Peptides against a protein of PDB entry 5EIB. Designs and how they scored, part 290

Target 1, 366 residues: chain A of PDB entry 5EIB
Amino acid sequence: VDLEPGTMDSVRSGPFGQIFRPDNFVFGQSGAGNNWAKGHYTEGAELVDSVLDVVRKESESCDCLQGFQLTHSLGGGTGSGMGTLLISKIREEYPDRIMNTFSVMPSPKVSDTVVEPYNATLSVHQLVENTDETYCIDNEALYDICFRTLKLTTPTYGDLNHLVSATMSGVTTCLRFPGQLNADLRKLAVNMVPFPRLHFFMPGFAPLTSRGSQQYRALTVPELTQQMFDSKNMMAACDPRHGRYLTVAAIFRGRMSMKEVDEQMLNVQNKNSSYFVEWIPNNVKTAVCDIPPRGLKMSATFIGNSTAIQELFKRISEQFTAMFRRKAFLHWYTGEGMDEMEFTEAESNMNDLVSEYQQYQDATAD
Target 2, 366 residues: chain A of PDB entry 5EIB as posed
Amino acid sequence: VDLEPGTMDSVRSGPFGQIFRPDNFVFGQSGAGNNWAKGHYTEGAELVDSVLDVVRKESESCDCLQGFQLTHSLGGGTGSGMGTLLISKIREEYPDRIMNTFSVMPSPKVSDTVVEPYNATLSVHQLVENTDETYSIDNEALYDICFRTLKLTTPTYGDLNHLVSATMSGVTTCLRFPGQLNADLRKLAVNMVPFPRLHFFMPGFAPLTSRGSQQYRALTVPELTQQMFDSKNMMAACDPRHGRYLTVAAIFRGRMSMKEVDEQMLNVQNKNSSYFVEWIPNNVKTAVCDIPPRGLKMSATFIGNSTAIQELFKRISEQFTAMFRRKAFLHWYTGEGMDEMEFTEAESNMNDLVSEYQQYQDATAD

## One batch from the design tools (peptide; made by RFdiffusion4, then SolubleMPNN)

Design b2_p26_5_s4 (from b2_p26_5, 17 letters changed)
Fold by OpenDDE base, seed 4:
Structure b2_p26_5_s4 (fold): chain B 366 residues (1-366), chain A 26 residues (1-26)
Amino acid sequence: as target 1 above (366 residues)
Amino acid sequence: SAEKEALAKELREFEKEVRKRVEEQR
């Protein structure tokens, strides 16, 4: 789905364009112009019914509908505005189904779109209320990984999207291969989300290796485990050491010893025990899938529900506040039928979320 | 255009400052 036709043509002409049904391509003509309000109330609202018709048709064809997965950007107008409209409408129609998102967070390092903090804040407000699980994929973290870890001098959107694809493949492993831990979206939510509003995940992937160093790096369970818990491998620009893990899932892929995985996972938990909450028992879950990703002998994917994710929301909030206090660009949103009060409500709800994470971070077992 | 560039620059500098504070806390 897109409000612009050009993106759909690129998917159709791509190597895998033929795997999608032609009728499942829903697109507009005018785009959202990087405006959340155009995506949510005008251009997106005109297209949403056509998307819902496709969603209904595909849902009826499912033998067992678990829920929905949305991949969208929060910095643009389509992914943010129309994406959150779709989430709301799907949740209204399917209230008993899991809503899962891969939400790409904006960064000034990657995009010069000035209104991205507005689009992100308005989106986070919707995601807090209308999603059950949100993977926070931060363009800032992706850029830093590409530049620092992968040694790419000029990271491209292609390089960032490669990391996103690897991460998405990793976190969906348990959904795609029966008999694994978190084999369905609901089980994932039960294991990962101790409180309904605290459903924002910090994903990570290992191995991350520069092209020049690949030949010198052994792929071992200890190295995967160490790298997976390294702050430099997090796809969200926050340091887990500044917070506490509420819950963790680790998904190992490839032929490896379960005993070695369990030993390394125990060692990393013990070494980092100060970075876990003490009051959630058995808050680390481990899965092993014998099927490696293409081109790797083994990998590990990390899903962290950490109070450190508040650093990401604080960054967006600070950028939002800097513009909003000056009423910069508000006329572009109000002109599409938004009230200025909706900005204040969205900011308030995101600040409440930050406060909730901080409270649980400071909570000790009495 | 000039106001957009000035605001974009201010946001980038603010982001650098926030990151620096986060790094200094490490």
Scores: peptide ipSAE 0.005, ipTM 0.253, DockQ to the pose 0.023; fails the geometry check
Fold by OpenDDE base, seed 3:
Structure b2_p26_5_s4 (fold): chain B 366 residues (1-366), chain A 26 residues (1-26)
Amino acid sequence: as target 1 above (366 residues)
Amino acid sequence: SAEKEALAKELREFEKEVRKRVEEQR
């Protein structure tokens, strides 16, 4: 789905374009112009019914619909505005189904789109209320991984997308293979989301290895475990050392000893005990799938629900507030039928979310 | 910094290309 037709052509021309049904390509003609309000109230609103028709058709074809997965950007107008409209409409129609998102967070270091703080804040407001699980993916973090860890001198959008795809494949492993922990989206939510509003996850993937060192790296369970918990491997621009994990899931793939996995997972928890809340029992979940990802002997995918994610929201909020106090560009949004009050509501809700994370970060076991 | 700017530029160029395709279809 896109408000611009050119993105659909890129998907169709891709190596996997033929796996998608032609009728499932829904696109507009006008784009959102990086305006959340265009995506949400005008251009996106004109297209949303056509998308919902496809969603209904595909949902009816499912033997057992668990929920929905959306991948979108929060900095643009389409992914943010129309994406959140679609989430809202799907939630209204399917209130008993899980809403899962992969949400790409804007960074001023990766984009110069001036209104990204507005689009992100307005999107987060919707995601807090209408999603059950949101994987926070930060373009800055992805870039830093590509540069520092993968030793790519000029990271491309393709390199970033590779990380995203590996992570998405990792986090969905339990959904795709039988007999695993978190075998459905609801079980994942139950295990990962102790508080309904605190459903924003920090994803990570291992192994992350530069092309030059791949041939020399032995993939071991200890190395995967160590890398997976490394702050430098987090795909959200937050330092988990500045917060506490509420919950963690680790998904291992490949032929490995379950005993060794359990031992290493215990060791990493003990080593990092100060970075976990002590008042949530059994807050680390581990799954092992015997089927490795393509091209790897083994991998590990990390899902962290950390109070450190508030750093991401604080960053967005600060940028938002700096613009909003000046009433900068508001007329672009209000001109699309958006009320200025929605900005203040979104700001308030995001600040409340930050306060909630801080409260649970500071909470001690009684 | 320079590499982040290069990626930012690539993303902006991609967005411009998509917009151009939309305009060409009108």
Scores: peptide ipSAE 0.000, ipTM 0.279, DockQ to the pose 0.018; fails the geometry check
Fold by OpenDDE base, seed 1:
Formats: structure tokens, sequence, C-alpha cells
Structure b2_p26_5_s4 (fold): chain B 366 residues (1-366), chain A 26 residues (1-26)
């Protein structure tokens, strides 16, 4: 789905364009112009019914509908505005289904879209209320992984998207292969989300190895476990050491010893015990799938629900506040039928979310 | 860093190319 036809043509002409049904390509003509309000109230609102018709059709063809997965950017107008509109509409029609998102967070270091803090704040407001689980993916974190860890001198969007794809494949492993932990979206939500509003995840993937080191690196369970819990391996631009994990899931793939996995997972928890909440019992879940990802002998995918994710929201909030106090560009949003009060409500809700994370970070087992 | 600026520039160029293609189709 897009409000611009050119992106859809790029998907169609791509190596995987043929895997999608032609009728499932829903697109507008005008685009959102990086304006959340255009995506949510005008251009997106005109297209949303056509998308819902496709969603209904695909849902009816599904033998067992668990829920929905949306991949979108929060900095742009389409992914943010129309994406959150679509989430709201799907939630209304399918209240008993899980809403999962892969949400790309804007970074001021990667994008020049001045209004990204507005689009992100307005989107987060919707995601807090209408999603059950959200994987936070930060382009800055992805860039830093590509540059620092993968030793790519000039990271491309292709390189960033490769990390996203590997992570998405990793977190969906349990959904795609029978007999795994978190075998459905609801079980994942139950295991990962102890508090309904605190459903924003920090993803990570291992192994991440530079091309020059790939030939010499033995893939071992200890190395995967160590890398997966490394703050530098997180795909959200926050440091887990500045917060506490509420819950963690680790998904291992490949032929490995379950015993070794359990031992290494226990060791890493013990080593990092100060970075876990002590009052949530059994808050680390581990799954092992014998089927490795393509081109790897083994991998591990990390899902962290950490109070450190508040750093991401604080960053967005600071940028939002700096613009909103000046009433910068507000007329672009209000001109699309948006009320200025929605900015204040979105800011408030995001600040409340930050406060909730901080509260649970500071909570001791009394 | 110069590299982050290069990626930001590549993004801007990509967005401009996409917009240009959309405008050329209109």
Amino acid sequence: as target 1 above (366 residues)
Amino acid sequence: SAEKEALAKELREFEKEVRKRVEEQR
C-alpha cells in the first residue's frame, strides 16, 4: 500500500514483485507529502476503504487468521498517517486479532524531513492505543551497525533493509515453523507484553559479521548469545544498560544443543541481572528452531521489551517540542482537517508512556 | 559524520527521484 504509485512500481519491478497478487497493490496518486495529516485524514482516508477491501479478501482466504503485520515508517506521511489509519480501521473490524507492527523510527541523522518529529509523535500516539506489539527499528541504529559492526564504509538503504529483513525473518520464525515458543502472535504478546501500553520492542539479530571476518568466524552459541545481548547490536537507538528488561525473547535457528542454548541464556541473564526487572518471573523466553536461515549455519534473533526504549521516545519528544512551541508547519496539518489539539494529545500520551517506562524501571521488588 | 550526510543525501536524492517519477506519470 502506498499513496504514491512510483514506490509500488519499484516493488513490482523488484526481484520479489511477482510474489504479490496484482490486486493487492493499492496505491494513490497524490502522495502524503511527508504529512501525517494527509495520510490520516485526506489522501489516506480516500484510499483506506480500498485497502480494507483487500484486507477482508485476504482474511477470508486465511485458514487461521491470527492477526496483522504492518511494516511502515513513522517519519513519512503515508507509512505514518495512512498506516496508523489502517491500523485503527483494522482494529475496529478485527478487535480480537493481534496487531503487530514493524515501525521504522525517524532519525535526524538519516532524514532531512523537518516534520518527522510530528509524524512520529502522531504515529506513536496511535500505536500506543491500537497495536499489541511494535518492533521499533531505528535507522540510526541500523546505520551504526552497518558502519561499526559490518564495517561498511558507505552503508546503503539496501544494507539497512537487509538487517530489517533478517530481523523480521528471525522474529517470525516461531510463527512459520511448528512446535516453537510463541507459535502465534497472541502467545508472543502474552509473553512479551506484561503491561498493555508497554508493547514496544527492541529487536536484534546475530550473527552480524563484517565480510572480511566472515571466513574466520566460527558461529557458536556463546558468540551468538553474547552478540545478541550487546547494546551495539540493538536495532533501536537506545542502550539497554540505561534501563531494565521487562521481558526478553531469544529465537535461535540452526542445529545446536538445546542444553548449550539454555546454559548460555542463563549465563547472560546472570551476567546482566542488573538490567532485568526482578519482579517479573520467567521474563526470558528461548526458542530453538532446527532450520537455519538461508546462508547461515545458525542465528539468534533478540526481542527485548526494555524500559530503555524511553530514550527513543524522549528523543522524538524533544524534537517535537522544539518545533511545536514555535508552531512550525502546523498549518500544513490543520489545513488537512487536523485539529491542533491532537498534537497536544499525542505529545501528552507519549510523555505518559515515557513516565510509565520510568516507573517500571524504578520499581523494586517490594 | 560525512557518511551520515552522504546517506541523508542519497535519501533526498531517492525521494526526489521517486517524486519525479510520480510527477512524470501524472
Scores: peptide ipSAE 0.000, ipTM 0.287, DockQ to the pose 0.018
Fold by OpenDDE base, seed 5:
Structure b2_p26_5_s4 (fold): chain B 366 residues (1-366), chain A 26 residues (1-26)
Amino acid sequence: as target 1 above (366 residues)
Amino acid sequence: SAEKEALAKELREFEKEVRKRVEEQR
């Protein structure tokens, strides 16, 4: 789904364009112009019914519908505005199904779109209420990984999207292969989301290796485990050491000893015990899939529900507040039928979310 | 507009300061 026809042509012409049914391409003629309100109230609102018709058709064709997965950018108008409209409409029609998102957080290091903080804040407000699971993929973190870890001098959108794809492949491993931990979206939610509003995940992937060093790197379970818990490997720009893990899932892929995985996972938990909440028993889950990812002997994917995610929301909130205090660009949103009060509500809800994470961070076992 | 560019520059500078504060806390 897109409000711009050119994006759909790019997907169709891509190496995987034929995987999608032609009738499942729903697109507008006029883009959202990086405006959440255009995506949510005008251009996106005109298109949403056509998307819902496709969603219904595909849902009816499922033998066992678990839920929905949305991949979207929170910086742009289509992914943010129309994406959250679609989530809301799907949630209304399918209230008993899991809503899962891969939400790409904006960064001024990656994009010069000035209104991204508005689009992101307005989107987060919707995601807090209408999603069950949200993987926070932060363009800030992706850029830093590309530059610092992968040693890319000039990271491209292609480089960032490669990390996104690796992460998505990793976190969906248990859904795609039988006999694994979190074999369905509901089990994932039960294991990862102790509190309904605290459903924002920090994904991580290992190994992250520069092209120049790939040939010389031995991949071991200890190295994967260490990298997976390294703040530099997090796809969200927050330091887990500044918060506490509520829940963790680790998904190992490749031929390895389950015993060695369990030993290393125990060791890393013990070493980092101060970074876990003490009042959630058995909050670390581990899975091993014998099937490695393409081109790797082994990998590990990390899913963390950490109170440190508040750093990401604080960053967005600070940027939002700086613009909103000046009423900068608001007329572009209000001119599309949006109320200025929705900005204040979105800001408030995001600040409440930050406060909730902080409360659980500071909570001790009684 | 020159006003949009000025605001964009100010926001980028502000973000650099915020990032610096976050890094100084790490």
Scores: peptide ipSAE 0.000, ipTM 0.298, DockQ to the pose 0.023

Design b2_p26_6_s1 (from b2_p26_6, 9 letters changed)
Fold by OpenDDE base, seed 4:
Structure b2_p26_6_s1 (fold): chain B 366 residues (1-366), chain A 26 residues (1-26)
Amino acid sequence: as target 1 above (366 residues)
Amino acid sequence: SLREQAEAGRAAAGKARPAFHYRRKP
């Protein structure tokens, strides 16, 4: 789905374009112009019914519909505005299904689009209410991984998207292959989301592999475990040491000993015990899938529900507040039928979310 | 207790989540 035809044509002409049904390409002619309100109330609202018709058709063809997975950006207009509209509409029609998102967070390091903080804040407001699980894929973290870790002098969208694809492949492993842990989206929610509003995940991946790097280091289970918990491997620009883990899932892929994985996972928890809440029993879950990622002998994917994710939301909030206090560009949104109060509500909800994370960070067992 | 709240939250995650609308606490 896009409000611009050119993106869809690129996907269709791409190396995997033929895996998608032609009828499942829904696109507009007029893009959202990086405006959330265009995506949510005007251009996106005109297209949403056509998308819902496709969603219904595909849902009816499912033997067992678990839920929905949306991949979108929060900095643009289409992914942010229309994406959150689509989430709302799908939730209304399928209230018993899981809503899962891969939400790409904007960063000034990656894009000069000045209104991204508005689009992100307005999107987060919708995601807090209308998603069950959200993977926070932060363009700042992706850029920093590419630049600092992968030593790419000029990170490209191709380099960032490689990390996104590795993460998405990792976190969906339990859904795609036989396994007991998180075998469905509902089980993932039960394991990862102890508090309904606190459903924003910090993903991480090991090994970090550059696009086009054919030299796959054979990592050991201890090395994978250590890298997976390293802040430099997090795809959200947060330091887990500045918060506490509510829940963790670790997904190992490749031929390895489950016993060795369990031993290393116990060791990393014990070493980092101060960074876990003590009042959530069995808050670390581990899965092993014998099928490695393509080109790797083994990998580990991290899913963290950490109170440190508030650093990401604080960054967006600070950027939002700096613009909103100046009433900068508000006329672009209000001109599309949006009320200025929706900005204040979105800011308030995101600040409340930050406060909720801080509350559970500071909470001690009674 | 915090533990009971987290257990209740996990049990709720096992069910269909009602639509939630943000309302600022007074």
Scores: peptide ipSAE 0.498, ipTM 0.875, DockQ to the pose 0.333
Fold by OpenDDE base, seed 3:
Structure b2_p26_6_s1 (fold): chain B 366 residues (1-366), chain A 26 residues (1-26)
Amino acid sequence: as target 1 above (366 residues)
Amino acid sequence: SLREQAEAGRAAAGKARPAFHYRRKP
């Protein structure tokens, strides 16, 4: 789905374009112009019914509908505005289904779009209320991984999207291979989300290796385990050492010893015990899938529900507040039918979310 | 206790969520 036709042509011409049904390509003509309000109230609102018709048709064809997965950006107008409108409408129609998102967070290191803090804040307000699980994929973290870890001098959107795709493949492994831990979206929510509003995940992937070092790297369970808990491997731009894990899931892929995985997962928890809350028992879950990802002998994917994710929301909130205090560009949003009150509500909800994370970070066992 | 709250939250995650509308606490 897009408000611009050119994106659909890019998907169709891509290496996997033929796996999608032609009728499932829904697109507009005018785009959102990086305006959340245009995505949510005008251009997106005109297109949403056509998307919902496709969603209904595909949902009816499912033997067992678990829920929905949306991949979108929060910095643009379409992914942020229309994406959150679509989430709201799907939730209204399917209140008993899981809403899962892969939400790409904007960063000044990657985009010069000045209104991204508005689009992100307005989107997070919707995601807090209308999603069950949100993977926070931060463009800042992706850029830093590409530059520092992968040794890419000039990271491209293609390089960033490669990390996104690896992460998405990793976190969905248990859904694609029945009989594993977190085999459905609801079980994942039960394991990962102890508090309904605190459903924003820090994803990570291992191995991350520069092209020049790939040939020299042995892949071992200890190395994967160490790397997946390294702050430098997090796809969200926050340091897990500045917070506490509420819950963690680890998904290993490839032929490995379950015993060795369990031993290494216990060792890493014990070494990092100060970075876990002590009042959530069995808050680390491990899955192993014997099928490796393409081109790797083994991998590990990390899912962290950490109070450190508040650093990401604080960054966005600070940028938002600095713009909103100046009333910068507000007329672009209000001209599309938004009220200034919606900005204040979104800011307040994000600040409340940050306060909730901080409360559970500082909480001691009774 | 925090443990009981987290257990209650996990139990709630196993059910369909009621539509929550953000209400500012007064």
Scores: peptide ipSAE 0.494, ipTM 0.870, DockQ to the pose 0.320
Fold by OpenDDE base, seed 2:
Structure b2_p26_6_s1 (fold): chain B 366 residues (1-366), chain A 26 residues (1-26)
Amino acid sequence: as target 1 above (366 residues)
Amino acid sequence: SLREQAEAGRAAAGKARPAFHYRRKP
């Protein structure tokens, strides 16, 4: 789905464009112009019913519908505005199904789009209410990984998207291969989400590899375990050492000893025990899939529900507040039918979310 | 307790969530 036809043509002409049904390409003509309100109330609202018809058709064709997976950007107008409209409408029609998202967080290091803080804040407000599981893919973190870790002098969207694809492949491993932990979206939610509003995940991946790097270093289970808990391997720009893990899932891929994995996972938890809440029993889950990712002998994917994710929301909130206090560009949103109150409500909900994370960070076992 | 709240939350994650509308507490 896109509000611009050119994006769909790029996907269709791509190496995997034929995996999608031609009738499942739904697109507009005008685009959202990086405006959340155009995506949510005008251009997106005109297109949403045609998308919902496709969603219904595909849902009815499922033998066992677990839920929905959305991949979208929170900085743009289409992914943010229309994406959250779709989430709302799907949630209304399928209240018993899981809403899972891969939500790309904006960064000034990656995009010069001035209104991204508005689009992100308005989107996070919708995600807090209408998603069950949200993987925070932060362009800030992706850029820093590409620049600092992968030694790319000028990271491209292709480099960032390679990290996104590796992460998405990692976190979906248990859904795609039988006999794994978190084999369904509902089970993942039960393991990862102890508090309904606190469903934002920090993904991480090891080994970090650039697109076109043929030199795959063979890593050991201890090295994978150490790297996936390193803040430098997180796809969200938060330091886990500034917060506490509510829950963790680790997904190992490749031929390795389950015993060695369990030993290393126990060792890393014990070494980092101060960074876990003590009042959530069995809050670390480990899976091992014998099928490695393409091109690697082994990998580890990390999913963290950490109170440190508040650093990401604080960054967006600070940028939002700096614009909103000046009413900068606000007329572009109000002209599409939005009220200033919707901005204030979205800001307040994000600040409440930050406060909830902080409360559980500071909480001691009674 | 926090533990009971987390257990209740995990149990709730196993069920359909009601539609939640953010209402700022006065």
Scores: peptide ipSAE 0.498, ipTM 0.878, DockQ to the pose 0.329
Fold by OpenDDE base, seed 5:
Structure b2_p26_6_s1 (fold): chain B 366 residues (1-366), chain A 26 residues (1-26)
Amino acid sequence: as target 1 above (366 residues)
Amino acid sequence: SLREQAEAGRAAAGKARPAFHYRRKP
């Protein structure tokens, strides 16, 4: 789905364009112009019913519909505005299904789009209310991984999207292969989301290796485990050491000893016990899938529900507040039918979310 | 207790969520 036709043509001409049904390409003509309000109230609102018709058709074809998975950016007008409109409409029609998102967080290191803080804040407001599970894929973190870890001097969208794809493949492993922990979206929610509003995940992937060092790197369970818990491997620009894990899932892939995985996962928890809440029993879950990812002997994917994710929301909030106090570009949003109150509500909800994370970070067992 | 709240939250995650509407605490 896009509000621009050129994006759909790019997908169709891509190496996997033929895997999508031609009738499932829904697109507009005008685009959102990086405006959340165009995506949510005007251009996106004109297109949403056509998307819902496709969603209904695909849902009816499912033997067992678990829920929905949206991949979108929060910086752009289509992914943010229309994406959150679509989430709302799907939630209204399918209130008993899981809403899962891969939400790409904007960064000024990646994009010069000045209104991204508005689009992101307005989107987070919708995601807090209408999603069950949100993987926070932060362009700040992706850029820093590409530059610092992968040694890419000029990271491209292709380089960032490679990390996104590896992460998405990792977190969906249990859904795609039978007999795994978190084999359905509902079980994932039960394991990962102890508090309904606190459903934003820090994903991570191991191994992350520069092209120059790849040939010299051993892939071992201890090294994967150590790297997976390293802040430098988080796809959200947050340091887990500045917060506490509410819940964790670790997904190992490849032929390895389950015993060794369990031992290393116990060791990393014990070593980092101060960074876990003690009042959530069995808050770390581990899965092992014998099928490695393409081109690797083994990998580990991390899913963290950490109070440290508040650093991401604080960054967006600070950028939002700096613009909103100046009323910068507000007329672009209000001209599409938005009220200035919606900005204030979105800011407040995101600040409340930050406060909720901080509360559980500071909480001790009673 | 925090534990009971987390257990209740996990139990809620296992069910359909009612429509949630953000309300500012007064």
Scores: peptide ipSAE 0.483, ipTM 0.870, DockQ to the pose 0.323

